# Designs tried in a protein design run: peptides against a protein of PDB entry 6EJA. Part 26

Target 1, 276 residues: chain A of PDB entry 6EJA
Amino acid sequence: VEYMPANPVRIAFVLVVHGRASRQLQRMFKAIYHKDHFYYIHVDKRSNYLHRQVLQVSRQYSNVRVTPWRMATIWGGASLLSTYLQSMRDLLEMTDWPWDFFINLSAADYPIRTNDQLVAFLSRYRDMNFLKSHGRDNARFIRKQGLDRLFLECDAHMWRLGDRRIPEGIAVDGGSDWFLLNRRFVEYVTFSTDDLVTKMKQFYSYTLLPAESFFHTVLENSPHCDTMVDNNLRITNWNRKLGCKCQYKHIVDWCGCSPNDFKPQDFHRFQQTARP

## One batch from the design tools (peptide; made by RFdiffusion4, then SolubleMPNN)

Design b1_p10_5_s4 (from b1_p10_5, 7 letters changed)
Fold by OpenDDE base, seed 2:
Structure b1_p10_5_s4 (fold): chain B 276 residues (1-276), chain A 10 residues (1-10)
Amino acid sequence: as target 1 above (276 residues)
Amino acid sequence: EETFHGDGDL
């Protein structure tokens, strides 16, 4: 029996979906749907069929909405961060959706908790932000991510323009692009006009795989730095030996990896995962 | 295991 908090947190789940992942999306949606949470779904501009399907779902559930705007996103593209940032702004402007946490999801990464466990946990730690760092040498991370390289997203490609310097005084961090952010921090990222947020938004608009580093870096250099928890409460099918084949060189001027998507038969692993 | 997607220069 899980502890039931007196004031349970409500979660805004943001899904960024594309392609033909209709079945995966449906499975994930069924697995994570709860009446007390909110679901905001962005469908890639090019995925019209998927968009129609998602719209049908949104009509069936009052707590499911689809972004009225749609971006054409690519693997590792800076526009992915723009998508998250805009979705955060939208969610903050939805006064009828009193969410406490922002959680992004894909078919490749699932929360390791049941809904009750997740809500109980987040209700206990509602002032914290959950971001998983790389856990290795930071210089290695910077090198592997190409954070010291300038990229431009144009014509569905991430062009490497040259070298760049990391801004002085900024402690760069990153890792997983799956995170759990409390509303207060999302408000800060969305509306702050301080030098940190302004500079980082600019910096990361020319960054490859920005979502894996932007929020980590902003948080750790912000007044909210003490709220950092090095855990995203996720399970992901990472296997770099199998997933790192530089398979995205046709899209980005860099080498990248991919985790494996979860299959229906993998679901049992979620229930067996212990709390980290 | 590393949880980020970057894998270095081409």
Scores: peptide ipSAE 0.488, ipTM 0.942, DockQ to the pose 0.923
Fold by OpenDDE base, seed 1:
Structure b1_p10_5_s4 (fold): chain B 276 residues (1-276), chain A 10 residues (1-10)
Amino acid sequence: as target 1 above (276 residues)
Amino acid sequence: EETFHGDGDL
């Protein structure tokens, strides 16, 4: 049920962009922009033209900023998690941006609700964190993700160095790398010095596709575990039969998948998405 | 359906 909250949440949207998709980014930005939210954009170190375009946008809107630092990111690279973690730190240090939720976006993945619906929903559940789990056998997830393998990001490649063990006493989980995290949990992830956060940051610095598991794992093993909601309020056209072709073997020493483009016959998928 | 990108060893 949609309602107008008395104290509506404000969202920090974090965009990690690369390549030459300026038009797609502009389209997405127009679709998600609202004056009451905040937009923090990281542009890949190698995407200079895109960086210039994004800087132009940031100069036009007071609630749009670009990261002064830029990382060279690759598909599945550990640097993606580093990008998120650093952006979280930056956002927490921006005292003039009172955001309540952290939401990451790509050019092809949008929240399933209108802005008003999203704000109303998150305002009602402002103490919750929204992470979508894989929903199947956890051992299969670990195996498929290569979480029991050690990876090193170097020279635009994810090198598999060997095997490793999952840390003792840690319940590993994961799934979608699109999430909605409340400020309190982001603060915990950013500033906590407990063994969990410390060990997981180290562990995931050598992890393939770390954003699909790090936040899930940290949350579920933390004092904030009761805030977990198994939903990311997203829709993605996953079809492993079509999207898993091991097409990233030139970048990573592992097989990977990608979501598929939506087609008219996929309309039923939109109707299957519900609120938590 | 599964929502993660990993698909196992090469």
Scores: peptide ipSAE 0.475, ipTM 0.937, DockQ to the pose 0.899
Fold by OpenDDE base, seed 4:
Formats: C-alpha cells, structure tokens, sequence
Structure b1_p10_5_s4 (fold): chain B 276 residues (1-276), chain A 10 residues (1-10)
C-alpha cells in the first residue's frame, strides 16, 4: 500500500519543449497531468506551431500556463539555464500556484514514479533537493563538460572563447540536468543576493550545458548543502559508448553526448535506478 | 555511470 501523505506536495512541472514533437508532448502531458499540480511550459521561440498547440492546451486547463517570453535555445546553450531561472522566478511570483517542488521535463522525459508514488515520496522528503551527480571523477567531469572553458551563446551557436578558472573556494559538481528542487531552494536561487548565487549566475551565463552543473554547484556550496540527495528519480538511458558521437559540434564548439533509447538489456539497470 | 552530456574538446 502506497503511503498517503496528510499534506501532499504540489509540483510545478516546467516543460521545455521545441520542434515538432506535438504528439510526444501530448503523450507526456497526459501521463503527468494532475489537477493538483501546475504546469509551466516554455516553447522555443522558433517552434511556432508547437507554441500554438501548447497555447490551446493551456486555455483548456487552469493549472497549465505558457511562458509569455520565449527563448531560442540550442543544445548546450547557456540560455537553457536562463529559461529555468526565469521560469522559477515566474513560478514564485504566481501567488495563486502554491507549488512545493520544481521539476523540469522535456517532451520525451518521464519521472520514474507514478503520480501517487512521486507525491508520496516528495511529501516524505519535502525538505530535500534531488540532484544526481556525475558519479565519476570530478576533474573528469569538469574536463568533459568544459567547465574550465568560456563559452558565449550567440547566433544559435555556443562559441568557445577561451579558458577560464573555476572560481576560488567553489566546489563544482554536476551531472544530470533533470532535477527536483524544493521551493525553498528555488527561492534561494531566485532571490538570494549572496556572493555565491551572484557569482554562479554570472559564471554559468558563459557555461556550456549549464543546467547540468549550476544547481548542483550552488546547492553544495550554499547553506542548503545538507538537503542534497544524489537522485533525480528519472529514467535516462545513458550509454556513452553509443551516445557520444560528438554529434553537436555544429551547434557548440565542444563534443557532446545524448542518451539512448532503452533496450531490453537495459532493464536491469532501469530497475536499479528506479530505487530512491 | 556518466549522466552528463559533455564529452570533451573537439
């Protein structure tokens, strides 16, 4: 029997979607929609057809809104972090949406838990933040991510401008760009004027794949550091041997990877990752 | 298992 919390958490789902993935989005939306949660959808500036479709959905559901602003994001672009940060600010300013957790999703991404399971779990751990780390050597992560490189997003490209130093006194971490953040931490990230948040926002505005590291790094160096859980409750089929083909070099001055479709042989791994 | 997208320099 699933635990039923007395005060169930309410989730703000932030969906960042692009392209022509209308069917995928519809499927995902149907799968994750619940009347007690909130859905804030950002559609890429270039995806007008998708935007129209999403607007139609938002008009049908009171707990679904579309960002009035739209960014033209690219793979690995710093603008993705900007999208999340602005969405967080918007969500915090929506006083009529009393959400407890921030969860980001793409059109093809699903939480590993049912709604009831997810709500039960998050209600039990409502003071925690769920960020999955890279699970390997941190120096390797920094190197592979290019965190010691300066990037500029311009003209739909991530230009590598040169080398940079990791800020002194900062313990850099990162991994998955899928996370579950509690409202308190989102408030901190959004409104804090401390040196950490200020410096990290600046630092990551010139960072490749910023969402995979920003929240990890800020959290671990913040007064909220003890709230980190190394789990994002996501199903992601990472197989770098298959997924790392430097397939994004036309967009970014760096090599990148993508997760792969699940195969039968991945089932065992799936079961292991499904454990909180 | 590595769960990040970066894969190093070109």
Amino acid sequence: as target 1 above (276 residues)
Amino acid sequence: EETFHGDGDL
Scores: peptide ipSAE 0.492, ipTM 0.942, DockQ to the pose 0.879; fails the geometry check
Fold by OpenDDE base, seed 3:
Structure b1_p10_5_s4 (fold): chain B 276 residues (1-276), chain A 10 residues (1-10)
Amino acid sequence: as target 1 above (276 residues)
Amino acid sequence: EETFHGDGDL
């Protein structure tokens, strides 16, 4: 028997899009659109054609808005975190959009559940935050991510400036940059003036791939740490043997990976449980 | 499989 919530959660979907893939975006949008949810779309500053297309969509749906500000983001850039943080603030200031969860989406990640299943699940666990950790050696993660290195985003490049230390007393974690965060935690991240949030915002402004670690680290070191669920309720076809070719060295002073396209033989991955 | 993009120093 499927759980039917009396007060179903409403989701703010945040989409960060770039390029000219209007058709792909339209397909994705149609797949995730529901009248009870909210969609906040950031279009890269350089993607003017796409921006015009997205604006057209936003005019057709009352629950779709486009960020009035636009950032020029790069792969692994610190500005991606800024984009999410500003989007969170905007969404919290939209009093006419009573959302309960913040979810970022990309076409590279597929939801494990249908909308009804997702809503039912999140309605049952509305006090939880869903972040997927790397699940292995944390030291390896830090090393691979370059979290102990200082980066500066400038001129569409992530410049490695030197070494740095992890802030004392902070347990760093991370993994997937796709997360489901409840409104309460988003409020905390947005408005808290405590030392943790303040220092982490500063720290991650000079961090490569910040979205893969910032929210994990803040959550796990915060008073909300007990709300952590090691699951992001989505699937991405990771295969580091195929996807790690240091193909981003022209953009960042670091080696990086990308997820792979799903293949028919990957069907078994879709059978994974999304339950905590 | 690991779910993060970083792959170490150049």
Scores: peptide ipSAE 0.463, ipTM 0.934, DockQ to the pose 0.883

Design b1_p10_6_s1 (from b1_p10_6, 5 letters changed)
Fold by OpenDDE base, seed 3:
Structure b1_p10_6_s1 (fold): chain B 276 residues (1-276), chain A 10 residues (1-10)
Amino acid sequence: as target 1 above (276 residues)
Amino acid sequence: EEAFHGAGEP
């Protein structure tokens, strides 16, 4: 049973989009749009048509803005993390947008809750951060992600330069690159000058698939570690047997996976709980 | 199911 909170949280949705799928984006936007939330959209530098379309949308809604800067991102690129970090800084500098939570979305990824349910849930747990961990052997995760390898994003390619060590005293974690972060933690990530944040920003600037690990690792090793909830309120159809076939070797010096489309047989996945 | 994109060294 849901309730109407007295002080409902307001959400900053950060959308990272590319390509020409303006219709799909429009459908998603309509599905998640609410007047009380905020939408900050980054369009890939190469997606000029989509950028024009998104700009038109932003002119129609006062709570929709487009990043004035645009990055050219690639699958697994370190620049994706840069996109999120810069978006976070921008959002914190927007004093006219009093958001409480940061939620990232792609054009095809939806929260599992309705707006009312999501707001009620986050309003109840407004001091928590929601990141989904891999839930398996951490050493295996590190190995599979290539976290012990040094990567350089250059010329639309992730070059593997060699091996590296994980910084001493850091417990690395990760999993889903979809997360819900409260403003307090975003402020910490953005403005903290402590050794953890400084080292991790540097470390992950040379990391493959950084968004799947950076925020997990920073949070769990930070003074805010007790705010972590192992849930991101998302559903993604993962089937590694089908989706992992090194299909990205042309752009990254590593093997990668892609989630699969949902099938009717996957309906049971929508029944998972979101409560801690 | 493991919900991350890394699949290991080629």
Scores: peptide ipSAE 0.464, ipTM 0.936, DockQ to the pose 0.862
Fold by OpenDDE base, seed 2:
Structure b1_p10_6_s1 (fold): chain B 276 residues (1-276), chain A 10 residues (1-10)
Amino acid sequence: as target 1 above (276 residues)
Amino acid sequence: EEAFHGAGEP
C-alpha cells in the first residue's frame, strides 16, 4: 500500500505543445490527469487547430486552463524560457489554484512514478527542487550547449551573433529541461529583483536551449541552492548516437539532439485511476 | 549518457 501523506502536494503541470499531435496530447493528458492537480497549457501561436482542441478540453475540466497569450516557439529558442517564466507568473497569480510544485511535461519526457508515488514523494520533500544535471564535465556542457555564444531569436530562427562571456561569479550548470520546482523557488524566480535573477534572465534571453540551464544555474547560485536534487524523476529515452545528427541547422545556427518520443503504449503505466 | 540537446558548433 502506498503511503498517503496527510497534506498531499498539488502539482501545476505545464504543457507547451505545438504541431498537429492532438491525439498524442490527448493520450498524454488522459494518462496524467488528476482532479487534485492543475494543468496549464500553452499552445504555439501557429498551431491554431491544436489550440481549438485544447480549449475544448479546458472547458470540460475546471483544473485545466490554456494560456491567453501564445508565443511562436522554435526548437532551442529563447522564447521557450519566456513561455515557462510567463506561465509561472500566471500560475502564481491564480489564487484559486493552490499548487505546490511546478512540473513541465512533453511526450518525450514522462514522470517515472505513478501519481500516488509522485505525490507521496514530493509531499515528503516539498522543500526540494528536482533538476537533473548533465553528469559530465561542465566545460563540455558549456561548449556543446553553446552557452558561450550569443544567440538571437528572430523570424523563427536562432541566429548566432558571436561569442560572449559567461558572467563572472556564476556557476553555470544544466542538463535536462524537464524539472520539478517547488512553489517557493518559482516565486523567487518570478519576483526576485536581485542581481542573480535579473542578470540570468537577461543572459538566457540570448541563450540557445535556455530551459536546460537557466533554472539549474539560478538555483545553484541562489539562496535556495541547498534545495537542489540532481534528479528530475523522469524517464527520457536518450540516445545521442542516434539522436544527434545536427538536424536543426535550418532552425538554429547550432547542432542539436533529440530524444526518443514515448509511444501510446508507454502511457498505460502512468494512467490515473481518479478521473472525472 | 549526456542528457541534453546541445551538440556543438556545426
Scores: peptide ipSAE 0.461, ipTM 0.936, DockQ to the pose 0.695
Fold by OpenDDE base, seed 5:
Structure b1_p10_6_s1 (fold): chain B 276 residues (1-276), chain A 10 residues (1-10)
Amino acid sequence: as target 1 above (276 residues)
Amino acid sequence: EEAFHGAGEP
């Protein structure tokens, strides 16, 4: 029997999409759409066809909006974090959208839980933030992720400028760039003027793959650290043996990995994921 | 398995 909350949470889904994945986006949208939730979609500046398609959708649904600003993001670029942060600010300024949770998605993502299950779960744990850590040696994570290196995003490239120090007193963490954040924490990240948020925003503006570490690090070092749950309620088809080929050297001065695409036959795996 | 994209210095 599924729990039915008396005050169900409402979710702001932030979709960051690019390319020509219109069909995939449509499938995902149909799978996750609900009248009680909100959908804020950023389309890459270079993806004009997709932007037109998304605009058509937004005109049909009152709870679907498209970012009036568009960024040209690259793999691993610091601008991806900027995209999320600006989206968060926009969503907080939308007084007519009373959302409780922020959930990011890409066009290739699919829900692994029903809406009822997701809402029930988040309604029960509405004060928690769901960020999945790498689960291995943190020093190795820092090294592999290049967090001790300074990067500059310029001319559609992530330039490695040199070495840098991790700020003193900060416990760096990271892992999945897919997360579920409650409104309270999003407000903190967006509007706090404390030293932590200020320093981390600056630090991660020169960071490779910032979305995989920024929110983890900020949360764990913040007064909200007790709200962290080491799970993002998602599954990713990782196979680093196959996916790590330094295939992004033309974009970034670093080696990167890619998860494998899911196939229709992989759907059974989604339903077997455990809850935190 | 490691669930992040960084793979190290080229």
Scores: peptide ipSAE 0.469, ipTM 0.938, DockQ to the pose 0.901; fails the geometry check
Fold by OpenDDE base, seed 1:
Structure b1_p10_6_s1 (fold): chain B 276 residues (1-276), chain A 10 residues (1-10)
Amino acid sequence: as target 1 above (276 residues)
Amino acid sequence: EEAFHGAGEP
């Protein structure tokens, strides 16, 4: 058991889910659920079955809510960032949910620490933001991500319209789309009207895989840049040799990769003290 | 291992 902090942080977990994997979601939910945290779940507009299932869960737990709005999301779509940004705004407006950190989760990327360890760690570093960078050649990252290309999400497809320039004076970064952001930074992203946030929101509204770069780039170029930690405290089963097959060409005018999903036995890594 | 989804131009 980790040291219990005097003022433990509370986490808002945001889940963006789709399809019919209700049982898998249920297992994941059970693995990450804790009474002291909050869970905000967005279900794809097209996933009505899953939506019904998630609604049932939300009715059973007071700290679980489902977005009243639903977007039709696609792989790599700019709308994913919109989903996160809107969920952040919603969470900030929920005065009855005093969360300190924003964390997104999926079946392909899980926290490496137990709840107690995570809470203890984040309570110690509550002023920090945790974003994992690609860690190699940034030019290669830009090229592979297509950040120098203009995309438009329309009719369930990401259309490549042409080339574009990265705004002058902006240091672009990115990597994992799984992050841990403190409330203060989320407030900044949500409510700031400065040129950085305004321009980046516009820029990334035409960006492929925006969640893998937007928050990194905004943070590193913001007055909050000194709060960045190059670690998202996650384990992800990446294998680009196997996962990069351009399997998303039917959805986006670009090639993409997929990590391997974790198996059910991997869900226990978070090890909640209080479970449903 | 590179932890991003982009794989480049088709």
Scores: peptide ipSAE 0.446, ipTM 0.931, DockQ to the pose 0.697

Design b1_p10_6_s2 (from b1_p10_6, 5 letters changed)
Fold by OpenDDE base, seed 2:
Structure b1_p10_6_s2 (fold): chain B 276 residues (1-276), chain A 10 residues (1-10)
Amino acid sequence: as target 1 above (276 residues)
Amino acid sequence: SVAQHGDGEP
């Protein structure tokens, strides 16, 4: 029997989806759906069929909404961070959705706990933020990520414009682009006008794969730095041999890696009692 | 797809 907290946290799940994988999305949605949580779905501007399908789902559930705005995102694009940041703002403005945690999900990364376990855990640690670091040499991380390079997202391409310097006094960190952020930190990131947030938003608007390091870097250099937990409570289906082939050269002037999507058989890793 | 990790200069 799982511990039932007196005031269980409610989660805002943010899904950024694209392509034609409607069936896969449906399977994932069924696996993670719970009536007490909230689901905010962004569909890529180019994925009209998927958008129609997602809209149908959103009409069936009061706790499922689709972003009224849609961005055209590309692999490694800075616009992905913009998507998350705008989603955070939207969710904070939704006064009828009292969420406590922000969690992003995809088919390539799945929570390792059941809903009850996750809720119990987060309810106990509601003041913490969960970001998984790379666990490597930081200099190597910066080099591999191209953080010392300036990128411009334009015409569905990430153009490498040249070299740049990392701002002085900033401790850069990063790793997984899957995170669990508490509402307080999301509020800080969304509404703070301090030099850190302002500078980092500007810096990461020209960054490759910005979601992998933006929140890490902001958190660790912020007044909220003591709330960081080096764990995202996820299992990612990584296979470097298969996922790291520099296959995105036509989109980005850089090499990158992609995890493999989980198969339906893997969904048992995150089960909940109440399914739609 | 949502990709993760830079893998260096091409």
Scores: peptide ipSAE 0.129, ipTM 0.802, DockQ to the pose 0.448; fails the geometry check
Fold by OpenDDE base, seed 5:
Structure b1_p10_6_s2 (fold): chain B 276 residues (1-276), chain A 10 residues (1-10)
Amino acid sequence: as target 1 above (276 residues)
Amino acid sequence: SVAQHGDGEP
């Protein structure tokens, strides 16, 4: 018997999209759309055609909105975190959208469960936050991510300026930049004035790939640390052999990897993946 | 699966 929640959670899906990948976006949107959820879409400042298309969609659905502000984002840029943080603030200010969870999505990442399964699961664990850690040597993670290096985003480039220290007393963690965060934690991140949130926002404004570590680190060092679940309930089209070629040197003074967008033929994999 | 994008110094 499937669990049917009496008060099902409602999800705010946040999409950060760019380029001309309109087909991939359309496929993803069709796959994840539900009338009971909310969709908040940021389109890169440079992607005007895509922006027009997304605006058309938002006019057709009352639960779909587009950010009135647009950032020019780059791979690994600190501005990605700014995009998420501003989106979180916007969503908290939307009193007509009673969402319970924040979930970010891309064309390369999908929830591993059906809508009903996801809602049932999150409704049961509505007080938890789902972030997947790297699960390996932390020192290696810091080194590979360049967390001990200072970066500046300027002129569509991530400039490596030098070395920096990780703040004392902070346990740094990270992994996947795809996560499921409950509203309470989002409120904390958005409005808290404590030393942790303040310092981490400053620290990560000069961080490469900040979304892979910011929320993990803030959560694990916060009073909400007991809500951490080491699982993001995602299936990602990730292949390091194909995706790790240091292909972003023209954008970032660092090497990096990328997943591949899912294709229609890949959708069968969603049904084959089961994680508790 | 877990996706870590950082791959070290060039």
Scores: peptide ipSAE 0.291, ipTM 0.872, DockQ to the pose 0.826
Fold by OpenDDE base, seed 4:
Structure b1_p10_6_s2 (fold): chain B 276 residues (1-276), chain A 10 residues (1-10)
Amino acid sequence: as target 1 above (276 residues)
Amino acid sequence: SVAQHGDGEP
């Protein structure tokens, strides 16, 4: 039996879904659903069938909502960050949802702990933010991510316009686009008018795969920098040998990788993960 | 390896 904290944290799960991933979404939803948490789901503007299905789910659960706005996103698009930022703002404005943590999820990345374990852990470390860094040479990361390149999202394509410099005085970091952020930091990102947040929002509006670096970079350069934990508490079905084939050239002017979605047969891996 | 998606210039 896991320790039950006196004041357990409540989690806002944000799901960004598209295409025909109804089965995967349903499986993930069942795996992560709890009455004490909140679920905010964005469905791609082009995925109308999926949207209808998600709306049906939201009507069945009081703690599940669907974004009234919908964006058309592409792989690696800057609009994904916009989606997260707008979702964060929405969630902060929902006074009837007293969440403590923001967590994003996909079918290819699952929490490595049970709900009880996750809640217990986050309740103990409620003042921390969990972002997994690349853990390698930072220059290599910048090159591989194209952070020194200017991109423009337009007409369902990420256009590479040219080279750019990293802003002076900013230590860029990144890694996984799956993170656990506490409400305080989300408030900072959403409402701060300081130079850091303002400049980074602008910078990342022209960035490929912005969610893999924006929150890391903002956090590490912010007054909240001491709250960073280099762990996102995830298990990912990641195989670079199979997933890195530069398969997105038709969408973005860059090469990329993708993880594999978890299959039911893959869930045995959850039992093999180490406790944080 | 970390689950990052960028893989460099084509």
Scores: peptide ipSAE 0.290, ipTM 0.875, DockQ to the pose 0.889
Fold by OpenDDE base, seed 1:
Structure b1_p10_6_s2 (fold): chain B 276 residues (1-276), chain A 10 residues (1-10)
Amino acid sequence: as target 1 above (276 residues)
Amino acid sequence: SVAQHGDGEP
């Protein structure tokens, strides 16, 4: 029997989805849905069919909403970070959704714990932020990520414009683009006007795969740095052999890797007692 | 597909 916290945290799950994988999304949604949490879904601007499907779902559940704005995102694009940041702002402005944690999800990952375990854990550590670092040579990370390169997202392509320097005094970190952030830190990222947040937002607007290091870097250099936990409490269907083929050269001036989507049988790991 | 980590220059 899992410990039941007296004041359980409520989670805002943010899903950024695209394509025509309506069935896959539906399966994932069923696997992660709980009545006590909130679900905010962004559908790519180009994915109209999926958007219609998601809208139908959102109408059936009061704790499911779809972004009224839609971005055309590409693999590795800086716009993904913009999507998260705007979603964070929206969620903070939703006064009727008292969420405590922000969690991003995709079809390629899911929480490693059951809902009860996750809620219990986060309720105990509600003041912490969970970001998984790369755990290797930081210089290599910077090089492989192209953080020392300037990119411009334009016309569905990430153009490499040239080299750049890491801002002075900033310790860059990153790893997984899957994170669990507490509301307080999200508020800081969203509304702070300090030099760190301002500079990092600017810096990462020209960054490839920005979500993999933006929040890490901001957190570690912020007054909230002591709240970092090097764990994202999730598993990604990652297979480097399958996912790292430099298959995105047509849309980005860089090579990258992608995890595989989970199959239906994989979703059993996040068991829900109250499913739609 | 979801992006995860860069893999260097092409």
Scores: peptide ipSAE 0.127, ipTM 0.803, DockQ to the pose 0.458

